Peptides against a protein of PDB entry 3V4L. Designs and how they scored, part 334

Target 1, 386 residues: chain A of PDB entry 3V4L
Amino acid sequence: GQPLAKDKVALLIGNMSYWEHPKLKAPLVDVYELTNLLRQLDFKVVSLLDLTEYEMCNAVDEFLLLLDKGVYGLLYYAGHGYENFGNSFMVPVDAPNPYRSENCLCVQNILKLMQEKETGLNVFLLDMCRKRNDYDDTIPILDALKVTANIVFGYATCQGAEAFEIQHSGLANGIFMKFLKDRLLEDKKITVLLDEVAEDMGKCHLTKGRQALEIRSSLSEKRALTDPVQGAPCSAEALVRNLQWAKAHELPESMCLKFQCGVHIQLGFAAEFSNVMIIYTSIVHKPPEIIMCDAYVTDFPLDLDIDPKHANKGTPEETGSYLVSKDLPKHCLYTRLSSLQKLKEHLIFTVCLSYQYSGLEDTVEEKQEVNVGKPLIAKLDMHRGL

## One batch from the design tools (peptide; made by RFdiffusion4, then SolubleMPNN)

Design b2_p30_6_s3 (from b2_p30_6, 13 letters changed)
Fold by OpenDDE base, seed 1:
Structure b2_p30_6_s3 (fold): chain B 386 residues (1-386), chain A 30 residues (1-30)
Amino acid sequence: as target 1 above (386 residues)
Amino acid sequence: MVKLLSRNEETNEEVYEVDGKKVTLVPMGP
């Protein structure tokens, strides 16, 4: 019969906004497009941008809680990375320059932990360099991996080589994702699918002889990303997993705020990623005696590091949100919360209405505090280990 | 047609002209 997955879970990490390293752009689009494709494949997807070392560790721990016997686990990473002694290291955004293994997440350690969960399939898609880091001489002592015959690595590049991002004036994929996305929905054994992606990448004249997809697999079974999820959740663990995932993807409900002047504001929320939310405000009713009216959001929790200069923009794109702008209502003010993983408390903020009456020179302000609880990934309390 | 225009030695970034468009290759590592 066709193999069945007990469930399908994916963690996607895209690191771009490095503190001490060159900034990337492709991980934004790559994580977004891969999220949408994996959702079409019935994966439970957690998508995270710009994680620190601590946040990456917590994201992996939460991902491992979603894994169980016969579950398909997929880890995608796009960002800076390196490979020393056959160990792949993902570089967090807060990594020092130079970074070392102690500042990075070892993929083979994650694989060991996934094997302890008795997963049905382990897929790693690593869009990072595999060049040696000469500043790190540490030889990781890895315990012997179990022979599970269910592991697939898709490396964006070959051993000792670089992976590249293509930057141009627009949004673009990384080279790996550019070819992967066109085939990801195909009902093929994952190693066959990746081999076809490798052939397609091999036609790219820009990276020919510099970047080539490498497939490393022990997969003995015909498993595909298209393999159906086995029925209703049959275990307490499966129910908990489903509830935990659902909590991490629950948006606040849209609100209608009524001010004393008779202005009505609609406050709405949209998810760009599991840790990135857009807040938007629109004036839905204005009394005719009010000639000017503006509604902005302010007083965010300090943990979110929201610069007011980047809040309350006339377009989603001015916030750095290029991907979900088509699904957002028009004629709003937009604010992008890009670090919801940092939120320890409820998301409380102020909606401020500034307005002017006809024939009065003075502006009037009314303020309303809004509590939306813990949105998206903030519900997982990834900080409870501190 | 692909033509190398410049290389940054600090970042290892390479600028190409590809079919009349400027493209930068950025390495995703050290």
Scores: peptide ipSAE 0.325, ipTM 0.852, DockQ to the pose 0.772
Fold by OpenDDE base, seed 4:
Structure b2_p30_6_s3 (fold): chain B 386 residues (1-386), chain A 30 residues (1-30)
Amino acid sequence: as target 1 above (386 residues)
Amino acid sequence: MVKLLSRNEETNEEVYEVDGKKVTLVPMGP
């Protein structure tokens, strides 16, 4: 019979905004497109951008809580990385220059922990360099992996080689994701799918002889990303997992705010990623005596590091939200919260209405405080211990 | 046609001309 997954869970991490390293761009698009594809494959997807070392550790811990016997686990990483002695290291955005293994997450340690969960399939898709870091002389003493015969690595590049993104004036995928996305929905054994992606990447003249996909696998069964999830959650554990994932993806409800002047504001929320939310405001009713009226959001929690210069934009694109802009209402003011994993408290902010009456020169302000609780990933309290 | 235009020695970034467009290859590591 076709293999069944007990469930399917994916963690996608895209690191771009490095503090001490060259900034990347492709992880934004790559994580977004991969999220949408994996959702079509009935994966529970957690998608996270720009994580610190601590935040990456917590994201992996939360991902491991979603894993159980017969669950398919997929980890995707796009960002800076390296490989020392056959160990792959993912570089957090706060990593020092030079970074070392002590500042990074070891993929083989994550694999060990996934094997302890008795997963049905472990897939690692690593869009990072596999070049040696000569500043890190640490030889990790890893325990021997169990023989589970359910492991697949898709490396964006060969051992000792570089992986590249293509930067231009627009949004673009990394080289790996550019070819992976075209095949990801195919009902094929995951190793066969990745082999076809390798052949497609081999046609890229720009990276020919510099970047080639490497597949490392121990996969005894015909497992595919298309494998159906086993029906209704038969265990208390499966129900808890589903509730935990649902909790981490719950958006605040849209609100209609009514001001004393008779103006009505629609306040809405959209998820770009599990840690990135767009807030949008629109004037839905204005009395005719009010000639000018603007509604802006302010007074965000300090933990979010929201620069007011980047808030309340006339377009989603001016906030850096290029991917979800088509799905957002038009004629709003937009604010992008890109670090919801840092939120320690409830998301409380102010909606400020600035307006002018016909025949009065003075601008009037009315304010309403809004508490939306913990949106999206903020419900997992990924900051616990800082 | 692909043509190397420049390389940044500090970042290892490479600028190419591809079909009359400039693109930059950025390495995702050290």
Scores: peptide ipSAE 0.344, ipTM 0.854, DockQ to the pose 0.760
Fold by OpenDDE base, seed 2:
Structure b2_p30_6_s3 (fold): chain B 386 residues (1-386), chain A 30 residues (1-30)
Amino acid sequence: as target 1 above (386 residues)
Amino acid sequence: MVKLLSRNEETNEEVYEVDGKKVTLVPMGP
């Protein structure tokens, strides 16, 4: 019969806003595009941008809690990375310059932990360099991997080679994702699908002889990303997994705020990623005696590190949101919360209404505090280990 | 046609002309 997955879970990490290293741009688009494709394949997708070392460790731990016997696990990483002694290291955004293995996440350690979960399939898609880091002489003592015959690595490049992003007109894509996205929905064994992606990448004149896809696989079965999920969640573990994922993707409900002056504001929320949310405000009712009226959001939790200069923009694009802007209502003020993983408490903020009456020069302000609980990934309490 | 226009020696960024468009290749590592 066709192979069945008990469930399908993906963790996608895109690191681009490095503190001490060259900034990337491709991970933003590549994580977003891959998220949408994997959702069409019935994956439960956690998508995270710009994680510190600690936040990456916690994201992996939460991902491992979603894994169980016969579950398909997919880890995608786009960002800076290196390979020493056949071990792949993902570089967090807070990594020092130079970075070492002690500042980075080892993919083979994650694989070991995935093998302990008795997963049905383990897929790693690594969009990073595999060049040696000459500043790191540490030989990681890795425990021997189990022989599970269910592992697939898709490396964006060969051992000792670089992976590249292509930047054009302010946007970028990773070369790997550019070709992967065109085939990802095909009903093929995952190793056959990746081999076709390798052939397509091999036609790219820009990276010919510099970047080539490498496939490493122990996969003995004909498993595909298109394999159907086994029926209704029959196990207690499957119910817990579904609830945990749903909890991490729950948006606040849209609210209608009423002010004393008779102005009504719609407050709305949209997810860009599991850790990135757009807040938008719109005036839905204004008394005719009010000539000017604006609704600002302010007083955010300090843990979110929100610069007021980047809040309350007239377009989503001015916040750095280029991907979801088409799905947002028009004629709002927009604020992008890009670090929801840092939120320890409830998201409490102030909606400030500034307005003028006809024939009065003085601006009047009214304020309302809003508590939306813990949105999206903030519900997982990724900080519980501190 | 692909033509190298410049390379940054510090970042290893490479600027190409590809079919009359300017493209930058950025390495995703050291």
Scores: peptide ipSAE 0.320, ipTM 0.851, DockQ to the pose 0.765
Fold by OpenDDE base, seed 3:
Structure b2_p30_6_s3 (fold): chain B 386 residues (1-386), chain A 30 residues (1-30)
Amino acid sequence: as target 1 above (386 residues)
Amino acid sequence: MVKLLSRNEETNEEVYEVDGKKVTLVPMGP
């Protein structure tokens, strides 16, 4: 019969905004495009940008809680990385310069933990460099992996080689993702699909002789990313997993705020990633005696590190949101919350209405506090250990 | 035709001209 997945779960991490290292751009688009494709494949996708070491560890732990017997697990990483002694290290955004294995996440350790969950398939897609880090002389003593015959690695590059992003007109894509996205929806064994991606990437004149896809597989069965999820979750564990994922993807409900002056504001929310949300405000009713009227959001929790200079923009693009701008309503003010994993409390903020009456020079302000609870990934309390 | 235009020695970024368009290659690691 056709192979069935008990469930399908993906963790996608894109690190770009490094503190002590060169900033990347491709992980933004690549994580977003891959999220949309994996959702079409009935994956439960957690998508996270710009994680610290601690936040990456917590994201992996939460991902491992979603894994169980016969579940398909996919880990994608785009960011800085290295390979020492055949072990792949993902570099967090807070990694020191130079970084060492003690500051990084070892992919083979994550694989060991995935094998303990008795997963049906383990896929690693690693869009990072595989150069040796000469500043790290640590020989990782890894325990022997179990022989599960269900592992696939897609490395964006060969051992000792670089992986590249291509930047054009202010946007970037990883070379790996550029070719992977064209094949990802094909109903093929995952190793066959990756071989086709390798052939397509091999035609790229920009990276020819510098980057080549490496496939490492122990997969003995014909498993595909297109394999259907087994019908209605019959187990209590499957129901709990579905509820846990749903909590991490719940947006706040849109609100209609009414001010004393008779202005009505629509407050709306959109997810860009599991840890990135756009807030937008629009004037839905204005009395004719009010000539000018703007609705600003302010007084955000300090743990979100929101620069007011990047809040309340006339376009989503001015906030740094280029991906969801087509799906957002027009003629709003937009604010991008990019670090929802840092939120310890409820998201409480102020909506400030600034307005002017016809024939009065003075601007009037009215304020309303809004509590939207814990949006998206903030519901997982990734900070419970701090 | 692919033509190297510049290289940044600090970031290892390489700017190319590809079919009359400027593109930058950035390494995703050290």
Scores: peptide ipSAE 0.340, ipTM 0.860, DockQ to the pose 0.779

Design b2_p30_6_s4 (from b2_p30_6, 12 letters changed)
Fold by OpenDDE base, seed 5:
Structure b2_p30_6_s4 (fold): chain B 386 residues (1-386), chain A 30 residues (1-30)
Amino acid sequence: as target 1 above (386 residues)
Amino acid sequence: MVKRLSYDEKTNTELYDVDGEKVELVPMGP
């Protein structure tokens, strides 16, 4: 019969805003587009940007909890990385310069843990360098991997080679994702799909002799990303997995705030990623005696590290939100919360209405506190181990 | 619009977008 997935789970990590390393841009677009494609393939997708070492470990641990016998697991990483002695290391945004294996996540350790879950398919898509890091002389003693026939690696580059981002003034995919996205929805064995992506990438003059896709596979079965999910959740574990995923994607409900002056504000929320949310405010009613009014959001939890200079922008793009801007209401003030994984408590913030009456020079302020609970990824409570 | 990138085959080093803006190749590693 056609292979069935018990479920499909994907973790996508895009690291860009490195503290001690060159900043990247492509992971933003790549994680976003891949998220939308994998959702069309019935994957439960967690999409995370700009993770520290600790946050990456917790994201991987939570991902591994969603894996079980016959589940399809996909890990995508875009960011800085290296390969020493056939071990691939993903570099967190807080990694020191130079970084070492002790500051990084070893993909082969993750693979070992995925093999213990008896998954139906394990796919690793690694958009990072595979060049040796000469500052890391550590030979990781990895336990021997189990002999399994359900692993596929798609490396954006060959062993010992670099992977490149093309930085320009606009939004663009990384080199690997540019070709992968055109094939990802095809009903083909995943290794055949990746081979076609490798051929398409090999025709590109930009990558010729610099970067080539490498496929490593033990996959003996005809498994595809298009393989249907087994129907109604037959197990308690499948129900828990569905509920856990749903919690990680729950947005706060839009609210209508009423101020004493008679101004009404619409407060809305949009997800850009599992850890990135846009808050937007709009004035939906204004008494005629009020000549000017603005609604600002302020007093965010300190754990979010929100710079007020980047809050309350007249466009989504001024916040750094270029991907979801078309789906947002117009004529709002926009604030981007990019680190929801850091939120330990409920998201409590203030909506401040600043307004002026006709014939009065003085500005009046009214404030309302808003509690929206734990939005998106903050519901997983990734900090419970601290 | 995904800007089409052109590669200068002669220099093997410089990339330009369709508007003639120079693009940078950033290695994603050490």
Scores: peptide ipSAE 0.367, ipTM 0.751, DockQ to the pose 0.418; fails the geometry check
Fold by OpenDDE base, seed 1:
Structure b2_p30_6_s4 (fold): chain B 386 residues (1-386), chain A 30 residues (1-30)
Amino acid sequence: as target 1 above (386 residues)
Amino acid sequence: MVKRLSYDEKTNTELYDVDGEKVELVPMGP
């Protein structure tokens, strides 16, 4: 019979906004497109951008809580990375220059923990360099991996080689994701699918002699990303997993705020990623005696590091939201919260209405505090260890 | 819109976007 997954869970990490390293661009598009494809494959997807070392560790821990016996686990990473002694290291955005293994997450350590969960399939898609880091002399003593015969690595590049992104003025996929996305929905054994992706990359003149996909697999069974999820969640663990994932993806409900002057503001929320939310405001009613009226959001929690200069933009694109802008209502003011993983408390902020009456020179302000609880990933207490 | 990249097969090193802007390959590592 066709193999069944007990469940399917994916963690996607895209690191771009490095503090001490060259900034990347492709991980934004790659994580977004891969999220949408994996959702079509009935994966529970957590998608995270720009994580620190601590935040990456916590994201992995939360991902491991979603794993259980026969669950398919997929880890995708796009960002800076390296490979020393056959161990792959993902570089957090706060990594020092030079970075070392002590500043990075070892993929083989994550694999060990996934094997302890008795997962049905372990897929790693690593869109990073595999070049040796000469500043890291640490030989990781890893315990011997269990022989689970359910592991697949798709590396964006060969051992000891670099992976590249193509930086242009527009949005584009990384080289790996460009070819992966076209085949990801195919009902094929994951190693066969990746082999076809490797052939497609090999036909590309851009990658020829610079970057080639490498597949490392112990997968003994015909497992595919298209494999159906086995039945309704019947175990207590499966119910807890589903509830935990659902909580991490709950948006605040849209609100209609009524001001004393008779202005009505619509406040809405959209998810770009599990840790990235867009707030949008629009004036839905204005009394005729009010000639000028502006509504803006302010007084965000300090943990979110929201620059007011980047808040309340006339377009989603001016906030850095290029991907979901088509699905957002028009004629709003937009604010992008890109670091929801940092939120320790409830998201409380102020909606400020500035307006002018006909025949009065002075502007009037009214303010309302809004509490939307913990949105998206902020419901996962990624900070419980601090 | 995903800009189509044109590869200049002659230079083997330089990528251009559809607008003729030079595209840089950035390594994702050390």
Scores: peptide ipSAE 0.293, ipTM 0.729, DockQ to the pose 0.383
Fold by OpenDDE base, seed 2:
Structure b2_p30_6_s4 (fold): chain B 386 residues (1-386), chain A 30 residues (1-30)
Amino acid sequence: as target 1 above (386 residues)
Amino acid sequence: MVKRLSYDEKTNTELYDVDGEKVELVPMGP
């Protein structure tokens, strides 16, 4: 019979807004598109952008808590990286220049921890360079890995080679994701699927002699990403996992705010990623005596580092939201919260209504405080150790 | 839409999108 997964869990990390290194663009699109595909495959997906070293460690720890015996685990990373002595290092956005192994996450350490969970399948998709970092002379002493016949690595490039993104004026996938996305939904053994992706990349004149997919696998069984999840969670651990994932993906409910002047504002929320949320406001009722009326969100928690110049935009695109803009209501003011992982407290902010009466020159302001609790990934308290 | 890139085999260095805009390959590492 077709093998069954006990559950399916994916962590997707896209690092692009580096402090001390060249900025990337493809990880934004790649994480978003891969999230949508893996959701169609019944994966519980955590999607995170622009993580610091500490935030990456915590994201991996939370991902490991979702893993258990017979669960399929998938880790995707897109960002800067390197490979020293057969160990792959993912570079956080706050990594110094030059970075070393002490500033980075070792993928083989994550694999060791996944093997301790007795997972049914471990898939690593690494869209990063595999070139040696000459500034890092550290030889990591890794503990011996257990012999498990359930590991698959898809490397975007060969050992010692570079992986590339294609930067242009618009949004584009990285080279690896461009080919992976076209096959990811196929009901094939994961190693066969990746081999077909490698063939497609190999036929592309752009990648020929520059980047080639490498597959490393111990997978002895016919496991596919399409493998069905075993029925209703019958274990206490499966229920806890489902609740923890659901908690990390719960949006605030839409609110209707009523002001003393008789103006009504709709406040809504949309998820772009597990750590990225769009707030939108719209005026749904205005008394006829009010000639001008604007509704602004302000006074965000300092932990979110929200620049007021980038808040309250007339389009989602002006906030830097290009992916979910089609799913948002039109004719709102939009604010993008891109760092929800940094939120230590409840998301409390002010809705400020500025308005003018017919025949009065003076602008009137009314304010309401809104508490929406901990949205999305902020419910996991990834900062519990700070 | 992922823009199709044209590769100029002669220059081996310059990539162009379907609109003729120059694109850059950015390495994802050191």
Scores: peptide ipSAE 0.258, ipTM 0.666, DockQ to the pose 0.414
Fold by OpenDDE base, seed 4:
Structure b2_p30_6_s4 (fold): chain B 386 residues (1-386), chain A 30 residues (1-30)
Amino acid sequence: as target 1 above (386 residues)
Amino acid sequence: MVKRLSYDEKTNTELYDVDGEKVELVPMGP
């Protein structure tokens, strides 16, 4: 019979906004596109951008809580990384220069923890360099992995080689994701699918002799990313997993705010990633005596580090939101919250209505405080361990 | 070093490079 997954869970991390290292761009697009593809494959996807070491650890811990016996687990990482002694290290955005293993997450440690969950399939897709870090002489003592025969690594590059980002003026995929995305929905054994991706990458003249996909697998069963999820969650564990994932993806409901002047504002929310939300405001009703009217969002929690200069933009693109802009209503003011994992409290902010009456030169302001609770990943309270 | 070279989904056969020798693994069952 066709293999069944008990559930399918993916953690996607894209690190690009490094503090002490070259900034990347491709992880934004790659995480977004992979999220949409994995959702079409009935994966529960947590997608996170620009995580610190601490935030990456917590994201992995939360991902591991979603894993259980027969669950398919997929970890994707796009960012800086290295490989020492066959151990893959993902570099957080706050990593020092030079970074060491103590500043990074070891993928093989995550694999060990996934094996403890008795997962049905473990897939790692690593879009990072596999070059040795000569500043890190640490040999991690890893416990012996269990013989589970359900492990697949897709490395964007060969052992000891570099993975490259081709930065253009526009948004583009990384080299690995460019080819992976075209095949990811195919009903094939995951190792066969990745071999086809490797062949497609091998046709690319830009990667030839520089970067090649490497597949490392121990997979005794014909398992595919297309494998159906076992029917209705019959276990308490499956219900808990579904609730935990749903909690991390709950958007605030759209609100209609009514101001004393008779202006009505629609306040809406959209998820770009699990830690990235767009707030948008639109004037849905304006009395005829009001000639100009704008609804600004302000007074955000300091934990979000929102520059007011990047808030309340006339387009999603001006906020840095290029991916979801097509799905957003037009003619709004847009604000992008890109660090929801940092939110310790409820997202409370002010909607400020600025307006002018016909025949009055003075601008009038009205304000309403809005509490939307903890949106998206902020519900996981990734900071509770301090 | 063992490297998979190909997989035939129809026959469920796998071709490997084993230290420079091509080895075909054919299922012994139906």
Scores: peptide ipSAE 0.041, ipTM 0.541, DockQ to the pose 0.016

